# Peptides against a protein of PDB entry 4Z63, part 7

Target 1, 334 residues: chain A of PDB entry 4Z63
Amino acid sequence: LCLGMNDLTGNIPEDLFHLKRLNLLGIQENRLSGSLSREIRNLSSLVRLDVSWNLFSGEIPDVFDELPQLKFFLGQTNGFIGGIPKSLANSPSLNLLNLRNNSLSGRLMLNCTAMIALNSLDLGTNRFNGRLPENLPDCKRLKNVNLARNTFHGQVPESFKNFESLSYFSLSNSSLANISSALGILQHCKNLTTLVLTLNFHGEALPDDSSLHFEKLKVLVVANCRLTGSMPRWLSSSNELQLLDLSWNRLTGAIPSWIGDFKALFYLDLSNNSFTGEIPKSLTKLESLTSRNISVNEPSPDFPFFMKRNESARALQYNQIFGFPPTIELGHNN

## One batch from the design tools (peptide; aimed at target 1 S172 F303)

Design b1_p10_1_s1 (made by RFdiffusion4, then SolubleMPNN; from b1_p10_1, 3 letters changed)
Fold by OpenDDE base, seed 1:
Structure b1_p10_1_s1 (fold): chain B 334 residues (1-334), chain A 10 residues (1-10)
Amino acid sequence: as target 1 above (334 residues)
Amino acid sequence: SSSSWISTVE
């Protein structure tokens, strides 16, 4: 049953939960309100539940133990409160959980040893507090993780050295500290292709440790951190780099010539730093900017990207990395 | 743009 993208109001009719053979319920992009009924438990054949972009409130019902086929739960952009219910945090069937842009709170706890199918997690823009969950690497299929804009404190856990499934990771605006430790840990994530750390590590030094290596890194975004230092030499070994945003920092020194050696680099933002010297001539030879065929079909994160212009302006949403126009931004380096 | 930065949050 798909009723998304309408102007439906009120609550879900209780009689809908008698549809025991229902595999897909999509009611996204409406004005549905009230609590999400616990009677969802009666939808024992449910594979996909999409309630995103509504006005739902209250706690998410603890009924996911009665939904053994549920693979997809989309609840982004609602008013949900409380924590992740225990049955959801222990779901062995769940592949994707998206609860971005809610009011969920407390300590983030997932039973990763039980969540054997979880591959995508988006909990961005919530009120989770405390530390990052150390057991996330136990979610052995978890590839896509957005935990941005939560009130996490401290450092990236040491256990994330073992996060072999991690491919796409965002921790933007989560009050994280110690960028040197974070990068030193995350370099061990052999499948990491996308790393977004914007609005963390406030005023720290960007490490220039030649021992750091991100072999498969395609997307690095560490914007608006007020980071000091220079262009990190370790980044020159990330030969697959496609997008680099280090804007709105306090980086100094020259832009190195090796920045033009990245064959796949199509988006470069180094704006609003304190870089000096000449623009490297190698940037004029970037193959990705001269060739029309950017491979649009590469795997991308499940979480959207946002280009923020001003605090008051609505951010532009990009659902794919290749949705960004080919860009070289070097402005406002004073 | 020179006045923007990328994030994964609205």
Scores: peptide ipSAE 0.458, ipTM 0.888, DockQ to the pose 0.734
OpenDDE base, seeds 2, 3, 4, 5: peptide ipSAE 0.462, 0.448, 0.459, 0.441; ipTM 0.890, 0.886, 0.889, 0.883; seeds 2, 4, 5 fail the geometry check

Design b1_p10_1_s2 (made by RFdiffusion4, then SolubleMPNN; from b1_p10_1, 5 letters changed)
Fold by OpenDDE base, seed 2:
Formats: sequence, C-alpha cells, structure tokens
Structure b1_p10_1_s2 (fold): chain B 334 residues (1-334), chain A 10 residues (1-10)
Amino acid sequence: as target 1 above (334 residues)
Amino acid sequence: SSSSWVDTVE
C-alpha cells in the first residue's frame, strides 16, 4: 500500500493493521500524527515500512520481533522520542534503518551480533548521547553509517579498526575529540570511501603523519573544525580522491603541488583557511575539470549530502557526490 | 562556495 506524497492527516486507521499479507506500507510525506500504533505487529508479512516525513510522535513501538521479514524501516523526519526499541535493535531481518531527524535519546545501543543483515544506518540529527557504540563493527554488513549531529562524546572507539564493512561514514557535528586517534583508527577501514568529520575536533591539529593511509578514500570532509596544521602529506596517497572539503579551518602553509595530481578530484574547498604562497600550477591541469566526464554510476552513500551555508539560507541537498558542481574554492586565505 | 561547507544532515 503506497499512500506517500499526499496531504493525509490524523492517525493510521487501525483496520489497516489487519492486512496480514501487506509487504509494503508507504505513507511517507504526509501530515500523519500521533503515535505509531503497536498494531503494526499484525503486519507479519511487512518487508518495507516507510513513515518518513510525517508528524509522528511518542516512542517507536517495541514490536519488531513480530515483523520477521522487515528489511526497510524509514522513519526520518518525525517527532519520535525515546530509544531504539529492543526488538528493533535486535532485528535479524533489518537491512536499512533510517531514523534521521527525530528526537531519539539516550545511549545508542544496537545488538550487532543479532543485526546480521543491517547494511545502512542513518541516525543523524537525534539526541543520542554518551559514547559511540564500540560494537558497531560487529554489524558485519554495515556499510553506510550516518551518526551526524548527535551528542556523542570522547573518541572514535579502538574497535573501529575492525570495521571492515564500513564504506560511508559520517560523524559530523557529534562532539568528537582526538582527530589523530580517529584517523589512526579509521585508516584500518579498508572499504572506507566517504569520511565526513565536519564540526568536530575543535581547534585540534590535523595530523601530518606519513604513516596514515586511506587507500580507497574518495570523499573527505573535515570542514569547520578550526583545525591547525598544514595540508596533510598522507592524503597524497589517496589517489581516488574526488571531493575534498577542508574549509573553515586554521590550516597554514602552502597548498602542495600534489593536490593537482588527483585524477578524479572535481570538488576542492580549501576556503576560509590561512594558506599562503602561490596557487599550484598543477591545479590548472586537473583531468576531472578538463576532460573527464566523471562516471555518475559509482556507488554513493545512502545518506544525502548538504551544502550548508553560514547564512540563514536553507542547505542545498545533493543526493549524490556527482551532484556537486566541479569546484575549486580557495577564497578567504591569507 | 566560500561561505559553505559539506555536511550529511540538515
């Protein structure tokens, strides 16, 4: 049943939950309100539940043990409160969980040993607190992780060295500390292609450790951290780099010539730093800007990107990295 | 853009 993208109001009719053969319920992009009924437990054949972009409130019902076929739960942009229900945090069928932009709180706890099918997790813009869950690497299929804009504290867990499934990771604006430790850990994530660390590590030094290596890194965003230091030499080995945003830091020194050697680099923002010297001539020879149609068919994160502005203007949403215009931004340097 | 940065949340 697909009723998305309407102007439906009120609660879901209880009789809808008698549809025991229903595989897909999509009611997204409406004005549905109240609590999500516990009677969703009666939808024993449910594979996809999309309640996103509504006015739902209250706690998410703890009935996911009665939904053995549920693969997709989309609840982003609602008013849900409380934690992730125990049955949801233990779901062996769930592939994708999107609860971005809610009011979920407490410590983030997932039983990753039970969540054997989980490949995508978006919990961005919630009220989760405490530490990052050390057991996330036990989610052996978890590829996409957005935990941005939560009140996490401390450092990236050491256990994340073993996060082999991780490909797309955002921790933007999550009160994280120790960028040196974070990068030292995350370099072991051999499948990591997208790393977003914006609005963390406030005032720390960006490590220039030549032992750091991110083999498959395509997207690095470490914007608005007030980081000190220089362009990190270790980044020069990330030959697949497509997007680099280090804007709004306190980085100094010259822009190195190797920045122009990235064949796939089409978006570079080094603006609002303290870089000095000449613009490398190699930047004028970036293959991606001169000759290559970047292949739009590359795998992308499940979570969107946003171009945030310091001004009160609405952020521009980009569903794919290749939606970004080819950009070299070097403005507001010294 | 000189007044913007990339993020993954609204």
Scores: peptide ipSAE 0.523, ipTM 0.903, DockQ to the pose 0.708
OpenDDE base, seeds 1, 3, 4, 5: peptide ipSAE 0.518, 0.520, 0.512, 0.509; ipTM 0.900, 0.899, 0.900, 0.897

Design b1_p10_1_s3 (made by RFdiffusion4, then SolubleMPNN; from b1_p10_1, 4 letters changed)
Fold by OpenDDE base, seed 1:
Structure b1_p10_1_s3 (fold): chain B 334 residues (1-334), chain A 10 residues (1-10)
Amino acid sequence: as target 1 above (334 residues)
Amino acid sequence: SSSSWIDTVE
């Protein structure tokens, strides 16, 4: 049953929960309100539940033990409160959980040893507090992780050295500290292609440690951290780099010539820094900007990107990395 | 854009 993208109001009719053979319930992009009914437990054949972009409130019902076939739960942009219910945090069937832009709170706890199918997690823009869950690497299929805009004080856990499944990771605006430790840990994530660390590490030094290596890194976003230092030499070894945003930092020195050696680099933002010297001539020879049609069919994160202009302006949403126009931004440097 | 940065949340 697909009723998305309407002006539906009120609660879900209780009789809808008698549909025991229902595989897909999509009621997204409405004005549905109240609590999400516990009677969802009666939908024993449910594979996909999409309640996103509504006015739901209260706690998410703890009924997911009665939904053994549920693979997709989309609840982004609601007013849900409380934690992730225990049955959801232990779901062996769940592949994708999106609860972005809610009011979920408390310590983030997932039973990753039980969540054997979880491959995508978006919990961005919630009220989770405490530390990052050390057991996330135990989610052996977890590839896409957005935890941005939560209050995860402290450092990236050392256990994330073992996060072998991790490919796309955002911790943007999560009150993280110690960028040197974070990068030193995350370099061990052999499948990591996208790393977003924007609005963390406030005023720290960007490490220029030649021992750091991100072999498969395609997307690096470390914007608006007020980071000091220079362009990090370790980044020159990330030969697959496609997008680099280091804007709104306090980086100094010259833009190195090796920045033009990235064959796939199509988006570069170094704006609002303190870079000096000449623009490298190598930037005029970027193959991606001169000759290559960017392959639109490359794997992308499940979570969208947003280009934020200011805190009050509506951000432009980009569902794919290749949705970004080919860009070189070097403005507002000294 | 010179006045923007990339994030993964609105």
Scores: peptide ipSAE 0.568, ipTM 0.908, DockQ to the pose 0.719
OpenDDE base, seeds 2, 3, 4, 5: peptide ipSAE 0.557, 0.555, 0.558, 0.538; ipTM 0.908, 0.906, 0.908, 0.902

Design b1_p10_1_s4 (made by RFdiffusion4, then SolubleMPNN; from b1_p10_1, 4 letters changed)
Fold by OpenDDE base, seed 2:
Structure b1_p10_1_s4 (fold): chain B 334 residues (1-334), chain A 10 residues (1-10)
Amino acid sequence: as target 1 above (334 residues)
Amino acid sequence: SSSSWVSTVE
């Protein structure tokens, strides 16, 4: 049953929960309100539940143990409060959980040993607090992780060096500290292609440790951290780099010539730093900017990107990396 | 105009 993209109001009719053979319920992009009924437990054949972009409130009901076929739960952009219910945090069937832009709170706890099918997790823009869950690497299929805009005090857990499944990771604006430790840990994630760390590590030094290596890194975003230091030499070995944003930091020194050697680099933002010297001539030879054929068909994160002009401005949303225009921004340097 | 930055949050 698909009733998405309407102006439906009120609660879900209770009689809808008598549909025991229902595999898909999509009621997204409406004005549905109230609590999500516990009677969703009666939908024992449910594979996909999409309640996103509504006005739902209250706690998410703890009934996911009665939904053994549920693979997709989309609840982004609602007013849900409380924690992730225990049955959801233990779901062996769940592939994708999207609860972005809610009011969920407390410590983030997932039973990753039970969540054997989880491949995509979006919990961005919630009120989770405490530390990053150390057991996330136990989610052996977890590829896409957005935990941005929560209050995860402290450092990236040491256990994340074992996060082999991790490909797309966002921790933007999550009150993280110790960028040197974070990069030192995350370099062990051999499948990591996208790393977004914007609005963390306030005023720290960007490490220039030549021992750091990100083999498959395509997207690095570490903007608006007020980071000190220079362009990191270790980044020169990330030959697949497509997008680099280090804007709104306090980086100094010259822009190195190796920045023009990235064959796939189509978006470069080094603006609002303290870089000095000449613009490298190698930037004029970037193959991605001279050739018309950017391969648009690469795997991307499930979470959107946003381009912000300031913290209060409405961001432009980009659903894919290749939605960004080919860009070289070097403005507002010394 | 102030330059923009990329993030993954609204």
Scores: peptide ipSAE 0.416, ipTM 0.882, DockQ to the pose 0.791
OpenDDE base, seeds 1, 3, 4, 5: peptide ipSAE 0.407, 0.398, 0.413, 0.403; ipTM 0.879, 0.874, 0.881, 0.878; seed 5 fails the geometry check

Design b1_p10_2 (made by RFdiffusion4)
Pose (drawn by RFdiffusion4):
Structure b1_p10_2 (pose): chain A 334 residues (1-334), chain P 10 residues (1-10)
Amino acid sequence: as target 1 above (334 residues)
Amino acid sequence: SSHWISSTEI
């Protein structure tokens, strides 16, 4: 049953909950509102539930043991409150959970021993608080994590050294501390390709510690953290690097020669720092900016990227990394 | 000129 992208109003008629054989309900992008009824436990054949872009509110009903076939739950852009219900946190069948841009709050609690099929999680633009859940690496299939724009505090848990499935990790604007510990821990996640740390670690020093090694790293964004220190040389060992954004920090010193050695780099933003010295001549032999013989695969995280020109400008959206224009942005330095 | 990137709209 596909009703998406209309102008429908009111709540879901209770009539709909008699459909015990329905495996797909798309009601997304309407004006629907009210609470999402507990009677939804009666729809035991559901595989894909798309409730996105409506006006729903109240708690998400804790009925998800009654929906053992649920694989995709899409609730993004609604007014849902409370945390993740225990039954949803215990679902062994969920592949994907998208609750982003909701009014959700409290501690974030998932039973990752129980969620053996979870491979993608998007909780962005919510009010989840407390520490990042230490058990997240226990979701052995979780590849894509977007926790951006939340109310967490403290450090990245030590157990994140074991997050073997992690590919795309977006932590922007989440009030994270100790970028030194965050980078030392996260370097052990061997599948990490894209990492977004923007608006965290405010005023901290950027670790220069050269034992740090991110081998498969493709996209590194750590911006507007007002970080101090120099261009970190440990980054030169990430040969796959495509997009680097260190902008709006307090970084100083010269821009080193090895920045021109990234063969897949098509986008770099070092703007709005305290960089001095001349421009390194090696930026003229950047391979992805000269010839057509460099070819690589675009990273594929499940989240869009946003770009802001200044603090008051409306943002630009890029659903894919290769949507960024090939750019050298060195403005507002010394 | 300058700008910066995030994974969420600010």

Design b1_p10_2_s1 (made by RFdiffusion4, then SolubleMPNN; from b1_p10_2, 4 letters changed)
Fold by OpenDDE base, seed 1:
Structure b1_p10_2_s1 (fold): chain B 334 residues (1-334), chain A 10 residues (1-10)
Amino acid sequence: as target 1 above (334 residues)
Amino acid sequence: SSSWVSSVEL
């Protein structure tokens, strides 16, 4: 049953929960309100639930033990409160959980040893507090993780050295500290292709440790951290780099010539730093900017990106990396 | 124009 993208109001009729053969319920992009009924437990054949972009409120019902086929739960952009219910945090069937842009709170806890199918987690823009869950690497299929815009504190856990499934990671604006430790840990994530750390590490030094290596890194975003230092030499070994944003920092020194050696680099933002010297001539030879065929079919994060062009403008949403226009932004360096 | 990227609406 797909009723998304309408002007439906009120609550879900309780009689809908008698549809025991229902595999897909999509009611996204409406004005549905009230609590999500516990009677959703009666939808024992449910594979996909999409309630996103509504006015739902209250706690998410603890009934996911009665939904053994549920693979996809989309609840982004609602008014949900409380925590992740225990049955959801233990779901062995769940592949994707998206609860971005809610009011969920407390300590984030997932039973990753039970969540054997979880591959995508978006909990961005919530009110989760405390530390990052140390057991996230136990989610052995978890590839896509957005935890951005939560009130996490402290450092990236040492256990994330073992996060071999991690491919796409965002922690933007999550009050994280110790960028040197974070990068030193995350370099061990052999499948990490996208790393977004914007609005963390406030005023720290960007490490220039030549021992750091991110073999498969395609997207690095560490914007608006007020980071000090220079262009990090370790980044020159990330030969697959496609997007680099280090804008709105306090980085100094020259832009190195090796920045033009990245064959796939199509988006570079180094704006609002204190870079000096000449623009590297190698940037004029970036193959990705001269060739028409950026491979649009590459795997991308499940979470959207947002580009804020100025403090007063609404951020532009980009659902894919290749949705970014080919860009070299070097403006506002002093 | 000074832009930055994030995974969240800022």
Scores: peptide ipSAE 0.347, ipTM 0.886, DockQ to the pose 0.895
OpenDDE base, seeds 2, 3, 4, 5: peptide ipSAE 0.339, 0.333, 0.345, 0.342; ipTM 0.883, 0.880, 0.884, 0.883

Design b1_p10_2_s2 (made by RFdiffusion4, then SolubleMPNN; from b1_p10_2, 3 letters changed)
Fold by OpenDDE base, seed 1:
Structure b1_p10_2_s2 (fold): chain B 334 residues (1-334), chain A 10 residues (1-10)
Amino acid sequence: as target 1 above (334 residues)
Amino acid sequence: SSSWISSVEL
């Protein structure tokens, strides 16, 4: 049953929960309000639940133990409060959980040992607090993780050295500290292709440790951190780099010539730093900017990117990395 | 004004 993208209001009729054979309920992009009914438990054949972009409120019902086939739960952009219910945090069937842009709170706790199928987690823009959950690497299929815009404190856990499944990681604006430790840990994530760390590490030094290596890194975003230092030499070994944003920092020194050696680099933002010297001539030879055939079919994060052009403007949403126009921004380096 | 990328609605 797909009822998304309408002007439906009020609650879900209780009789809808009598549909025992229903595999897909999509009611996204409506004006549905009130609590999400506990009677969802009656939808024992449910594989996909999409309630996103509504006016739902209250706690998410603890009924996911009665939904043994549920693979997809999308609840982003609602008014949900409380925590992740225990049955959801223990779901062995769940592949994707998206609860981005809610009012969920408390400590983030997932039973990753039970969540054997979880591959995508979006909890961005919530009110989770405390530390990052150390047991996330126990979610052995977890590939996509957005935890951005939560009030996490401290450092990236040492356990994340073992996060082999991790490919796309966003921690933007999550009050994280110690960028040197974070990068030193996350370099061990051999499948990490996308790393977004914007609005963390406030005023720290960007490490220039030549021992750091991100073999598969395609997207690095560490914008608006007020980071000090220079262009990090370790980044030159990330031969697959496609997008680099280090804008709105306090980085100094020259832009190195090796920045033009990245064959796939189509988006470079180094703007609003204190870089000096000449623009590297190697940038004029970027194959990605001269060739028409960028493969648009590469895997992308499940979480959207947002480009904020100024403090007063609404951020533009980009659902895919290749949605960004080919860009070289070197402006405002004073 | 230069932009920056994030993974959140700011």
Scores: peptide ipSAE 0.395, ipTM 0.899, DockQ to the pose 0.875
OpenDDE base, seeds 2, 3, 4, 5: peptide ipSAE 0.387, 0.383, 0.388, 0.382; ipTM 0.896, 0.895, 0.897, 0.895

Design b1_p10_2_s3 (made by RFdiffusion4, then SolubleMPNN; from b1_p10_2, 4 letters changed)
Fold by OpenDDE base, seed 4:
Structure b1_p10_2_s3 (fold): chain B 334 residues (1-334), chain A 10 residues (1-10)
Amino acid sequence: as target 1 above (334 residues)
Amino acid sequence: GSSWISSVEL
């Protein structure tokens, strides 16, 4: 049953929950309000539940033990409060959980040993607090993780050295500390292609450790951290780099010539730093900017990117990396 | 420009 993208108001009629053969319930992009009914437990054949972009409030009901076929739960952009219910945090069937842009709070707790099918987790823009959950690497299929804009404190857990499934990771604006430790840990994530760390590590030094290596890194965004240091030499080994944003830091020194050796680099923002010297001539040889054949069909993160042009402007949403125009931005290096 | 990328609506 698909009722998305209407002007529906009120709550879900209780009789809807008598549809025991229902595999898909989509009621997204409406004005539905109140609590999400516990009677969703009666939808024992449910594979996909999409309640996103509504006015739902209260706690998410703890009934997911009665939904053994549920693979997709989309609840982004609601008013949900409380934590992730225990049955949801233990769901062996769930592939994708999206609860971005809610008011969920407390410690983030997932039973990753039970969540054997979880491949995508979006909990961005919530009120989770405490530390990052150390057991996330136990979610053996978890590839896409957005935990951005939560009040996590401290460092990236050492256990994330074992996060082999991790491909796309967003931690923007999550009060994280110790960038040297974070990069030293995350370099062990052999499948990591996208790393977004904007608005963390405030005023720390960007490490220039030649032992750091991110083999498959395509997207690195570490903007607006007030980071000190220079362009890190370890980044030169990330031969697949497509997008680099280090804007709004306090980076100094020259822009190195090796920045032009990245064959796939189509977006470079080094603006609002303190770089000096000449613009490398190698930037004029970037193949991605001269050739039309950017492979548009590459896997993208499930979480959106946002570009903020100024502090007061609404961020523009980009659902794909290739939605960004080819860019070289070196402005405001004073 | 004076832009930066994030993964959240800031």
Scores: peptide ipSAE 0.389, ipTM 0.900, DockQ to the pose 0.897
OpenDDE base, seeds 1, 2, 3, 5: peptide ipSAE 0.401, 0.389, 0.380, 0.383; ipTM 0.903, 0.900, 0.898, 0.897; seed 1 fails the geometry check

Design b1_p10_2_s4 (made by RFdiffusion4, then SolubleMPNN; from b1_p10_2 with H3S T8V)
Fold by OpenDDE base, seed 1:
Structure b1_p10_2_s4 (fold): chain B 334 residues (1-334), chain A 10 residues (1-10)
Amino acid sequence: as target 1 above (334 residues)
Amino acid sequence: SSSWISSVEI
């Protein structure tokens, strides 16, 4: 049953939950309000539940133990409060959980040992507090993780050295500290292709440790951190780099010539730093900017990117990395 | 004005 993208209002009729053979319920992008009914438990055949982009409020019902086939739960952009219900945090069937842009709070706790199928987690823009959950690497299939815009004070856990499944990681604006430790840990994530760390590490030094290596890194975003230092030499070994945003920092020194050696680099933002010297001539030879045939069919994070062009403008949403226009921004390096 | 990228609506 797909009822998304309408002007439906009020609560879900209780009789809808009598549809025991229902595999897909999509009611997204409506004006549905009130609490999400506990009677969802009656949808025992449910594989996909999409309640996203509504006006739902209250706690998410603890009924996911009665939904043994549920693979997809999308509840992003609602007014949900409380925590992740225990049955959801222990779901062995769940592949994707998206609860981005809610009012969920407390400590983030997932039973990753039970969540054997979880591959995508989006909890961005909530009110979770405390530390990052150390047991996330126990979610052995977890590939996509957005935890951005929560209050995860402290450092990236040492256990994340073992996060082999991790490919796409966003921690933007999560009150994280110690960028040197974070990068030193995350370099062990051999499948990490996308790393977004914007609005963390306030005023720290960007490490220039030549021992750091991100073999598969395609997307690095560490914008608006007020980071000090220079262009990090370790980044030159990330031969697959496609997008680099280090804008709105306090980086100094020259832009190195090796920045033009990245064959796939189509988006470079180094703006609003204190870089000096000449623009590297190698940037004029970027194959990605000269060739017409960039394969747009590469895997992308499940979480959207947002580009904020100015402080007063609404951020533009980009659902795919290749949605960004080919860009070289070197402005405002004074 | 230079842009910056994040993964959140700010």
Scores: peptide ipSAE 0.400, ipTM 0.901, DockQ to the pose 0.885
OpenDDE base, seeds 2, 3, 4, 5: peptide ipSAE 0.389, 0.389, 0.390, 0.385; ipTM 0.898, 0.896, 0.898, 0.895

Design b1_p10_3 (made by RFdiffusion4)
Pose (drawn by RFdiffusion4):
Structure b1_p10_3 (pose): chain A 334 residues (1-334), chain P 10 residues (1-10)
Amino acid sequence: as target 1 above (334 residues)
Amino acid sequence: SSHWISSVEL
């Protein structure tokens, strides 16, 4: 049953909850509102539930043991409150959970021993607080994590050294502390390709510690953290690097020669720092910016990227990394 | 000129 992208109003007729054979309900992008009824436990054949882009509110009903076939739950852009219900946090069948841009709050609690099929999680633009849940690496299939724009505090848990499935990790604007510990821990996640740390670690020093090694790293964004220190040389060992954004920090010193050695780099933003010295001549022999014989695969995280020109400008959206224009941005330095 | 990137709209 596909009703998506219309102008429908009111709540879901209770009539709909008699459909015990329905395996797909798309009601996304309408004007629907009210609470999402507890009677939804009666729809035991559901595989894909798309409630996105409506006006729903109230708690998400805790009925998800009654929906053992649920694989995709899409609730993004609604007014849902409370946390993740225990039954949803215990669902062994969920592949994907997208609750982004909701009014959700409290501690974030998932039973990752119980969630053996979870491979993608998007909780962005919510009010989840407390520490990042230490048990997240226990979701052995979780590849894509977007926790951006939340109300967490403290450090990245030590157990994140074991997050073997982690590929795309977006932590922007989440009030994270100790970038030193965050980078030392996260270097042990061998599948990490894209990492977004923008608007965290405010005023901290960028670790220069050269034992740090991110081998498969493709996209590194740590911006507007007002970080101090120099261009970190440990980054030169990430040969796959495609997009690097260190902008709007307090970084100083010269821009080193090895920045021109990234063969897949097509986009770099070092703007709005305290960089001095001349421009390194090696930026003229960047391979992805010269010939057509460098070829690589675009990273594929499940989240869009946003770009802001200044603090008051409306943002630009890029659904894919290769949507960024090939760019050298060195402005507002010394 | 300058700009910066995030994974969230602000």

Design b1_p10_3_s1 (made by RFdiffusion4, then SolubleMPNN; from b1_p10_3 with H3S I5V; failed a check: a repeat of another design)
Amino acid sequence: SSSWVSSVEL

Design b1_p10_3_s2 (made by RFdiffusion4, then SolubleMPNN; from b1_p10_3 with H3S; failed a check: a repeat of another design)
Amino acid sequence: SSSWISSVEL

